# Designs tried in a protein design run: peptides against a protein of PDB entry 6FRK. Part 309

Target 1, 411 residues: chain A of PDB entry 6FRK
Amino acid sequence: NEEVLNAMLKEVCTALLEADVNIKLVKQLRENVKSAIDLEEMASGLNKRKMIQHAVFKELVKLVDPGVKAWTPTKGKQNVIMFVGLQGSGKTTTCSKLAYYYQRKGWKTCLICADTFRAGAFDQLKQNATKARIPFYGSYTEMDPVIIASEGVEKFKNENFEIIIVDTSGRHKQEDSLFEEMLQVANAIQPDNIVYVMDASIGQACEAQAKAFKDKVDVASVIVTKLDGHAKGGGALSAVAATKSPIIFIGTGEHIDDFEPFKTQPFISKLLGMGDIEGLIDKVNELKLDDNEALIEKLKHGQFTLRDMYEQFQNIMKMGPFSQILGMIPGFGTDFMSKGNEQESMARLKKLMTIMDSMNDQELDSTDGAKVFSKQPGRIQRVARGSGVSTRDVQELLTQYTKFAQMVKKM

## One batch from the design tools (peptide; made by RFdiffusion4, then SolubleMPNN)

Design b2_p29_8_s2 (from b2_p29_8, 14 letters changed)
Fold by OpenDDE base, seed 3:
Structure b2_p29_8_s2 (fold): chain B 411 residues (1-411), chain A 29 residues (1-29)
Amino acid sequence: as target 1 above (411 residues)
Amino acid sequence: KEEEEKKKKLEEELKKLHELLLKISELLS
């Protein structure tokens, strides 16, 4: 029994190390799991594998719980949220995602760019904020981040903003000058919450990085980014351990809506490769895919229209990056779609949808849409002109539709 | 029992949706 336990724990420990869980945490978890498993209960014919998995799951849940209640903004008050983190962590993008999240929930939200170190930081924030219709503040001329942060916070306080997000400078390396700047900004604006943004893809470096920030600034919350990639999020455990602060949100892609509240159970399930069936169910329920029965029935009858394809593209776009959806299915690794292909795929989807927006109901609702266009080539030219694309792009769409409709007929 | 059957039906529908989404994604790649 002990040999079997040790062998199974070795496999789990290997999988956790491959998921970027810190080696110290994996060792401690192994000891805690060994201490929590009653060997006598294992002898009674219980599924030893399930028992070990449950014990591992329970100990991982404890590792993501710092024992500290997450900060939450107060309605009708001015909540100042300061962001800290290295350049490339996704900090600036995460500021916009958090702002958009609160705005969608009916909070009066704004963004301040106090990053004076990076050229074009303010332009990037302005572009993101404008796209999301979020009010923003920054300067092209002021070089002191303390002045910009203070002026921006004061301005938005006077305008009765409820969520005031301050993006700070991020450097490629931990430098004392960066930490001094962060302290000066924090002291000037007196934030209600300091959010550390961490890239999950840095793996074993997560602990040292998170500790370096916590040792210099009073980090109260963690946001983990790039959980859409190869990073299974094991570094997040290291961040919680080092900062003693809860993970409040996760970034799951490059889109402004690729952002969700942290849920412990789904996260640990995903980390263990069990998928996130609950999160998938929640996403499907949010999509109000009541029309899926009608689609599934049409698919069973081999009927597939350009409108049905359009609706599926809308559903994909609403679900977010396809890699996230796949990563919620047990046994589908996050590796199925490389990050670079997602934006390009979404851009392709949007282009295809724009072409279909120039089609009429007869074209969209035809069970043989390609034949409608082949019989009257003037339709292709009309759609091409209406959507601002080439006749070739319309023909490519019709070719893709035909391939898809043929695949549906074979299902 | 009814909740388990609903959950199982939802899992089957989700699986079909995912197979469809996979096929769409393959066509878009």
Scores: peptide ipSAE 0.018, ipTM 0.383, DockQ to the pose 0.157; fails the geometry check
Fold by OpenDDE base, seed 4:
Structure b2_p29_8_s2 (fold): chain B 411 residues (1-411), chain A 29 residues (1-29)
Amino acid sequence: as target 1 above (411 residues)
Amino acid sequence: KEEEEKKKKLEEELKKLHELLLKISELLS
């Protein structure tokens, strides 16, 4: 029994190390699991594998719990949230995702760009904020991040914003000058929450980076990014251990909607390769797949309109990156789709939807949409002008639609 | 048993959705 336990624990420890869990945490987990497993209960014919998995699951849940309650914004108050993290961590993108999350929940949300170090930081934030219709503040002329942050926070407090997100400079290295700047900004704006943004793909470096930030700045929350890729999220455990701060959200892709509240149980289940069946059920329910039965029925009858294609694209866009869905299914590895192709595909889908937004109901609901446009070429020019694209782009969409309609007829 | 059957049915529907999404992705490539 002890040999079987040790063999299974070795497999679990290997899998956790491959998931970027810190070696010290894996060792501690192994000892804790060994101490928690009653060898006598293992003798009673219980599925030894399930018992070990349950013990591992319980100990991983404890590692994700810092013993500190997560900060939550107070409704009707001005909540200042300061973001800190390295360049390339996804910090700026995460600011926009968090702002959009709270805006969708009915919070009056705004963004402040206090990154004066990176050329074009304000333009990038402005572009993201404008696309999401989020109010923003920054300067093209002010070089002091303390002044920008203070003025922006004061402005949005006076305008009764409830969520005020401040993005700071990210540098490539842990430089003393970066930490001094972060402290000066934090002292000036007195944030209610300081969020450390960490890239999950940095693996074993997660602990050292998270510790370096916590030792200099009073980090109270962690957001983990890039959990859509090869990173299984083991670095998140290292961040919690180092910062003693809860993970509040995770970034699961590049889209502004690829952002969700952190849930301990689903996260640990995914980390162990058990999948996230609950999260998958929730995502499927959000898609209103019952409405897709009507679509599937239409597809079975070989009826496929441009509207049906648009609704399918909306459903795909709502699901987020397909790699996330696959990563929720037990036994499907995250490695199946290269990240680059997925982003390009999503951008392409969004472009196609923007073209279809310029179509009329007669064009969208026609059983032969391509023929409607072929009979009246002036429709192509109207749609092209309305969507700000070339007539070629509209023709490419119609060609794709025709391919889809042919594929549906073959199903 | 009913929960396992619901889970299996959901997995089958998700697999069909996955196959559909893959075919859509292939057509968009």
Scores: peptide ipSAE 0.019, ipTM 0.362, DockQ to the pose 0.181
Fold by OpenDDE base, seed 5:
Structure b2_p29_8_s2 (fold): chain B 411 residues (1-411), chain A 29 residues (1-29)
Amino acid sequence: as target 1 above (411 residues)
Amino acid sequence: KEEEEKKKKLEEELKKLHELLLKISELLS
C-alpha cells in the first residue's frame, strides 16, 4: 500500500513540476497528502487513485487560498487601482482588460498611463483604450510618473470616475530604482488596491519575482496572464505563496475579453489535467443551449438557414476562445488550435456576422439563401454596401453557407 | 448518480457540439 501511494505521489509530483509548480510547494504538498491519507482506508479496496487525486486536489486548493479576502471596488466611490509588474508580463494589456471588464459591468472606468520608461507605452494604452471606448490619461512630454499619476487620478476623481486604473513602468530586472518609483507613485496616489501582474509562462521564476514585489510594495491582489495554451499555471501557486495575496483575475488570451474572474476549482482541475467540467458546464449554461435543441432538430431535418448559421456564430463568439473550451474537455490538449489561427478565425466569424447583419429576413430565413442571392444579384451589391465589404466577400460567405447547408443535408 | 448521468449526457452533447463547431471551423478555414 505505501509503495503504491509513493509511486502515485511520484507521478503527481512529476506532473506538478512539469506544470511549473515550485519544488518547495511540491515537497510540502507531498508531505501534506501523505499525512492526510489514511492508509487503512486505502487497504479497504477503495479506488486508491481517486483518493490520492482528491487529497492532492484539496491541498492544491489550500495553496491557492492565501487566507485573505480579495479587495473589491465600492460602488459610487472613486477606487484607485495601481498595476505593478515586470515588462512583458502583459500588465498594460491587463489594465485595459480590467477596465473593459468593469465598464461592461456598468462602472464608470478610466485608464492612466504612468509608464514613462517605455517608449510608446502611452500610444499602446491609448490604442487599447480607444478601441474599448475607455477614457484615458497620459503624457507625451512629462517624464515623472508621479506627476502623471497624480494629475490623472485628480482629474478622474473630479469627474466622478468609479474605477481609476493606473499602469506603471515595468522593467526586466529587479532594479531598486523601479521599486523606488513604484513607492513614490503609490504614496502620491494612495491606491485602494495594488495589483501584481505575473506571466504564467515564467515558471519557476514566479516565486522570486512575486516576493521581490511584495517586499517593496503592498501588493494586495494578483492577476495571472498567458494562461492560454501550454501554460498550466503552476507559477500562480508560487505567486500566492510569496505575495500572500489572492488571484483575482486571469488572462486567457490576447483579446480584450479574454479575461475572467479567478475560480479556484477550475484552475486546480486544469492544473491536474482533469479538465474544467464545471467551467464547461457554466459556459454551456451561459450559451443557453436550449436553443441548440431546436437547431439540432433543424439540422436533423436537413434545414439550415443563414439565420441558423448566424446564431451558431453568435454561440461560438459567446463561448470565447476555442482553445479555452477545448482545454476544459478532459483528454483534449490545449494545443488543438494554434493561438494565431484562433484570433483570425474569430475575426473571420465577426466579419461574416457583420455581412449577415446587412441581410433582410427573407434572405436570412430562406432554406436556400444562396439561391435567393443567385436569382437577384442586386441583393449581393446591397449587402456588400450595407456591411462595407466587397461583393466578393458576400459571395465567399454564400459559398461557405452552401457548403454548410450541403453538409447538413448529408447528416 | 443522476447528477453524474446529467454530467455525462452534457459531456456527450458538448462533444457533439464541439465536433460540429470543429467541422464548421474547418469549413471556414
Scores: peptide ipSAE 0.018, ipTM 0.376, DockQ to the pose 0.162
Fold by OpenDDE base, seed 1:
Structure b2_p29_8_s2 (fold): chain B 411 residues (1-411), chain A 29 residues (1-29)
Amino acid sequence: as target 1 above (411 residues)
Amino acid sequence: KEEEEKKKKLEEELKKLHELLLKISELLS
């Protein structure tokens, strides 16, 4: 029994290391799991694998809980939230995502760009803020981030903003000058919360980076970014351990909506490759895929129109990155779609939809759309002109549709 | 029981949708 336990724990420890969990945390988890497992219950013929998985799950839940209550903004008060983190962590994008999240919840939210180090930082923030209709402050001429942050905070306090987000300079390396600047900004604006933004894709470096920030600045919250890709999120455990601060949100993609409140159970389930069935159900319910019953019924009858294909492409586009959906299904690893292929596939989908936007209802609703176009070649030329594409591109779409319709007939 | 059966049916329909989306993705790749 102990040999079987040790073998299974070795597999779990390997999988956690491959998920970027820090080696010290994996060792501690292994000891804690061994102490929590009743060997007598293992002898009783219970599914040893399920018992070990449950013990591992419980210990991982403890690792993401720092035992500190997360800071939450107070309604009707002025809440100053300062962002800190390395350059390339997704800090600036995350500021916009958090601002948009609170704005959608009915908070009076604004953004301040106190990044004077990066050329075009203010233009990037302004562009993101303008797209989301979020009020913003910054300077093209002021080089002192303390002055910009102080003036911006004062301005938005006087205008009775409830959520005041301050983006600071990120550096490529942990430099003392960066930490001094962050401390000066923090002392000047007296933030209610300091948020450390961490990139999950940096793997084993997460602990050392998170610790370096916590040792210099009073980090009270963590946001983990880039959980859409190959990063299994093990670095998040290292950030919690190093900062002793809760994860409050996660970034799950590039879109402004690819941002969600941190949930412990779904996160640990995903980390263990168990999927996120609850998050998948929530996401499917948000998509209002009630119309999918009609599609599934058509597919069962071997009927598939160009409109049915268009609606499927719309559903794919609404679902966001397919890798995120795959990562929610048990047994489909995040590795199934390379990120590069996904953007190209989405661009292809959008091109195909643009071609179909130039089709008429007779073409879209035909049970044999390809035959409608083959009988009247002038339709191909009309659609090509309407969508700004070649007649070849329209023929390629019709060829893909025909292949798909043939696959549906074989299902 | 009814919620579990609804959840299971939704999982099956999601699995079918996913297989369809995979096939579409393969056709688009």
Scores: peptide ipSAE 0.017, ipTM 0.386, DockQ to the pose 0.184

Design b2_p29_8_s3 (from b2_p29_8, 14 letters changed)
Fold by OpenDDE base, seed 3:
Structure b2_p29_8_s3 (fold): chain B 411 residues (1-411), chain A 29 residues (1-29)
Amino acid sequence: as target 1 above (411 residues)
Amino acid sequence: KEEEEELEKLIKELAELQKLLEEISEILS
């Protein structure tokens, strides 16, 4: 029994190390799992593998729980959230994602660019903020981040903003000057929450990096980015251990919607390569897929309409990036969709939907939508005018529909 | 040609998503 336990624990420990879990944490977990497993229960014929997996899962859940309640903003108050982290951690993008998240939840949100070190930092923030319709503050001329942060916070406080996010300077490496600047900004604006943004892909460096930030500023929350890549997020455990702060959100891509509240169970399941079955169930329930029984039945009969395609596009748009969905499914690699094509794919879907919004029910509900348009070319011109696109764009959509309907018939 | 290849990719991804949604629906039923 002990030999079997040791062999299975070796496999789990290897998988955790391959998932960028810190070697010290893996050692501690191994000891804790050994102490938690009753060898007598393993002798009783219980599935030893399931028992070990459950014990490992339970210990990983403890590792992501710092025992501290996550800070949450107070409605109707002015909540100042300061972001800290290295350049390339996704900090600036994450500021925009968090602002957008709260804005979509009905919070009055704004962004402040206090990054004076990086050329074009303010332009990047402004671009992201403008795209998301988030109010922003920054300067092209002020070089003191303390002044910018203080003025921006005061401005947005006076305008009764509820969520005031301050992006700070990053560096390519940990530098004393960066930490002093962060401390000066923190002291000036007195944030209600300091969020450390960490790139999950830095692996074993997560502990040392997270500790360096926590030793200089009162980090109260962690956001882990780039969990859509090859990084399984094991570095997140190191961040929690070093900062003693909860992970509040995760970044799962480059899109502004590639951002979700941290959930312990799904995260650990994904870390272990079990997939995010819970998140998948939640996403499916959010889609109200009960209405899709009729679609599934049509698909089984090889029937596929432009409306059915539209509904599928709506479902995809509601679920978010397809890569996230696939990353929730056990055995699907996170790399199934290349990151760069995802935003473009979503923009294409939205364009196609806009064209279909100009179609009538006869066109949408036809089992051969392409033939309806081919028989009456005046329909193409009507739809093109209604959607503000070319007749070519409508023809391309119909070509796409035809290809899709042919694929559905092969399923 | 590139637009057509990207489109075929998108269609393939959508078909796979439909299959996944079906499989998920079966798990939730």
Scores: peptide ipSAE 0.006, ipTM 0.322, DockQ to the pose 0.018; fails the geometry check
Fold by OpenDDE base, seed 1:
Structure b2_p29_8_s3 (fold): chain B 411 residues (1-411), chain A 29 residues (1-29)
Amino acid sequence: as target 1 above (411 residues)
Amino acid sequence: KEEEEELEKLIKELAELQKLLEEISEILS
């Protein structure tokens, strides 16, 4: 019995190490699991594998819970949220994602760029904020991040903003000057919450980085980024252990909507390679697949319009990276679709949708959309002008539609 | 069991959608 337990624990420990779980945490987990498993219950013919998996799952749930209640903003108050983290952690993108998340929930939200170290930091924040319609503050001339942060916080407090997010300078290395700057900014603006943004892809380095930030600034929350299938998220456990702070959100991709509240159970299930059935069900329900049944029925009848193609592209765009959906299905590896081809495919789909946004209902709802355009070439020129593309791009879309409609007729 | 059957149905629908997506991607490539 002990040999079987040790063999199975070795497999689980290997899988956790391959998931970037810190070696010290894996050792501690192994000891805790051994102490929690009754060897006598394992002898009674219970599925030893399921018992060990359940014990491992329980201990991982404890590791991701710091025992500290997450900070939450207070409605009708001014909540100052300061972001800290290394350059390349996704900090600036995460500021915009969090701002957009609260804005969609009806909070009066704004962004402050206090990153004076990185050239073009303010332009990047301004571009992201403008796309999301989020008010922003920063300076092209002021070089002191304390002054920018203080002025921005004061401005948005006077304008009765409820969520005031401050982005700070990130550096490539743990430099004392970065931590001193962060401390000076924190002392000046007196944030209600300090959020450490961590890249999940840094693996075993997560503990040392998270500890270095916590030792210098009062980190109260963690956001883990780049959980888009490459990183299994084991580094998140190291961040919680080092900061003693809860994970409040996760970033699951590059889109502004690729941001969700942290859920312990789905996260641990993904970490163990069990899939995310709950997240799959939620995502499928969000997709309104009922509209796909009507489409599948139309496809079975050999009917396919430009509107049906547009709705399919919308469904694809709503699904996000197909690799994320496949990664939610138990037994499908996250590597099934090469990420490089997905982004290019999504950009192509978005371009095609932009062309179709310039089409009228008669063009979109025609069972022979290509023939409608061929009979009246002036329609191609109108759509091209409306979408800002060439007449060739519109003809290429119609050619693709015709190929697809022919495939549907053969189904 | 009902959740497993719903999940199997959902996986089948997603697999059909994936096939359609692959076919669309091939047409778009």
Scores: peptide ipSAE 0.022, ipTM 0.374, DockQ to the pose 0.150
Fold by OpenDDE base, seed 2:
Structure b2_p29_8_s3 (fold): chain B 411 residues (1-411), chain A 29 residues (1-29)
Amino acid sequence: as target 1 above (411 residues)
Amino acid sequence: KEEEEELEKLIKELAELQKLLEEISEILS
């Protein structure tokens, strides 16, 4: 029994080290797991593997939980969020992602560029903010980040902004001048939250970097960036341990929507290669599965209508990036769908749905929708006019529907 | 056991949905 335990713990420890979990944390985890496992219960024929996995999972959850409640913004108040982090951490991009996240939730959100060190920092922030339609502040001439931050915060407070995000200068290395600048900015604007942005790809350096920031500024939250399919999440544990601050969000790519609230259980499951089963369940439950059972039953009978196709497109659109769903399934790599194809596919789906919005119930509910249109070509012209598309676009939709309905009949 | 069965059911439904989505994506490509 002890040999089996030691072998499994060795495998887990190796996997965690390969995931860039700090060696001290891995050692502590191993000791904690050994102490938590009742060897007598393991003798009773319980699934030793499940027991060890559960113990490992539980201890990893504890490592990600700093025991401190995450700061949350207060609705109707001016919440000042200061971002800190090294150059290349994704800090500026993450500011825009967080701003966009809150804006999409109906928060009055703005961005301030207090990065005076990097040439083009303000242009980059302005570009990102403009694309997302987020109000922004910065200067091309003012070199004091304290002045820019103070003026920007004052401006947006006076304009009753609820989320005021301040991006600060990054450096390539830990520099006392950077920390002094960050402290001066923090003292001037009195942020409600200081967010440390960390790049997950830096691996074992995460602890030292996170500690250096925490020792100089009152980091209260962590955002981990570059958690794409290849990103080793182990640095996140090191950041939590060093900062004693919760991870609040993760960045999962380069797009402004590649940003999600941090969930402990899914993250640990993913770190262990178990997938995000809970988040998958949640996402699937957010999908009205009852509508899917009715569809599956229709599909089993080889029946597929334009309405059924429309409902499927709605489900796809509700699921969001399908790559994120696939990345939640155990054994499916996040690389399975190239992100570029997904946005284009969604735009295509939305166009098709807009065409179908101009169809009537007889057209949508026909088991042979293409034949309804072929028998009465005037329907194609009506739908084309109603949706503002060409008759060719409607014919292409009907061709796609016909292909799909033929596939369903072969299932 | 019930959660594992629900999860297996969900995974199967998702796999079927995925297959359907892949087929849709191929048709839309």
Scores: peptide ipSAE 0.023, ipTM 0.396, DockQ to the pose 0.163
Fold by OpenDDE base, seed 4:
Structure b2_p29_8_s3 (fold): chain B 411 residues (1-411), chain A 29 residues (1-29)
Amino acid sequence: as target 1 above (411 residues)
Amino acid sequence: KEEEEELEKLIKELAELQKLLEEISEILS
């Protein structure tokens, strides 16, 4: 029994190390799990693997709990949120994601660019903010981040903004000058929350980096980015341990919507490769996949219309980034679709849907949609004009539909 | 048990949907 326990713990420890969990935390977890497991209860025929997994899960849940309640903004007050983190951590993108999150929740939200070090930082923030319709402040001429941050905070306080997000300069390395600048900005604007943004892909370096920030600035919250990549987010445990601050949000992709409140259970489940079953169930229930039973039945009968294809595209669009859905399914890797291909694929789907929006019910509901268009070529020209596309684009859609309908008939 | 069966059903439906999405992605590529 002890040999079996040690073998299973070795596998779990290897998987945690491969997930970028700090070696010290893995060792401590191994000792805690060994102390928590009664070897006599393991002899009673319970699935030894499930017991060990449950014990590991319970200890990982403790590691992501800093024992302090997360800061939350107060409605009707001015809440100043300062972002800190290295260059390349996704800090600037995360500022926009957080601003967009609060804006969608009905908060009066704004962004301040206090990054004077990086050329084009303000242009990038302005582009992101404009795309999301978020009010922003910054300067092309002021080089002191303290002045920009102070003026921006004062401006948005006077305009009764509720969420005021300040993006600061990042550096490639831990430099004393960066920490001095951050301290000066923090002292000037007196933030209600300081958010440390960490890239999950830096692995074992997360502890040292997070500690260096916490030792210089009063980090109160952590956001972990790039959890859509190869990184399973084990570095997040190191950040919590080093900062003694809760993870409040995670970045799950490159889109502005690829941002969610941190949930302990789904995160640990994903870290262990169990998937996010709860989040998957919630998303599937939100999709009202009851309509998909009728579709699955139609597919089983080899019936597939242009309307059925349109409804499928709507379902794909409602699921959001396919990479997120896949990353919730146990055993599916985050790498299943390359990031660049997903946005392009979604744009292609939206274009196809726009073409189908110009089709009539007879065309959409025909069991042989391609034949309807082939018999009356004037329909292609009508649809092309209605959707603002070429006749070739409509023909390509019909070709794709025909290929798909043929695949469905072979199922 | 009912929740596990419902979850298994959901996982199967999602796997079928995923296969469909892969096929759609291949057609759209």
Scores: peptide ipSAE 0.030, ipTM 0.366, DockQ to the pose 0.191

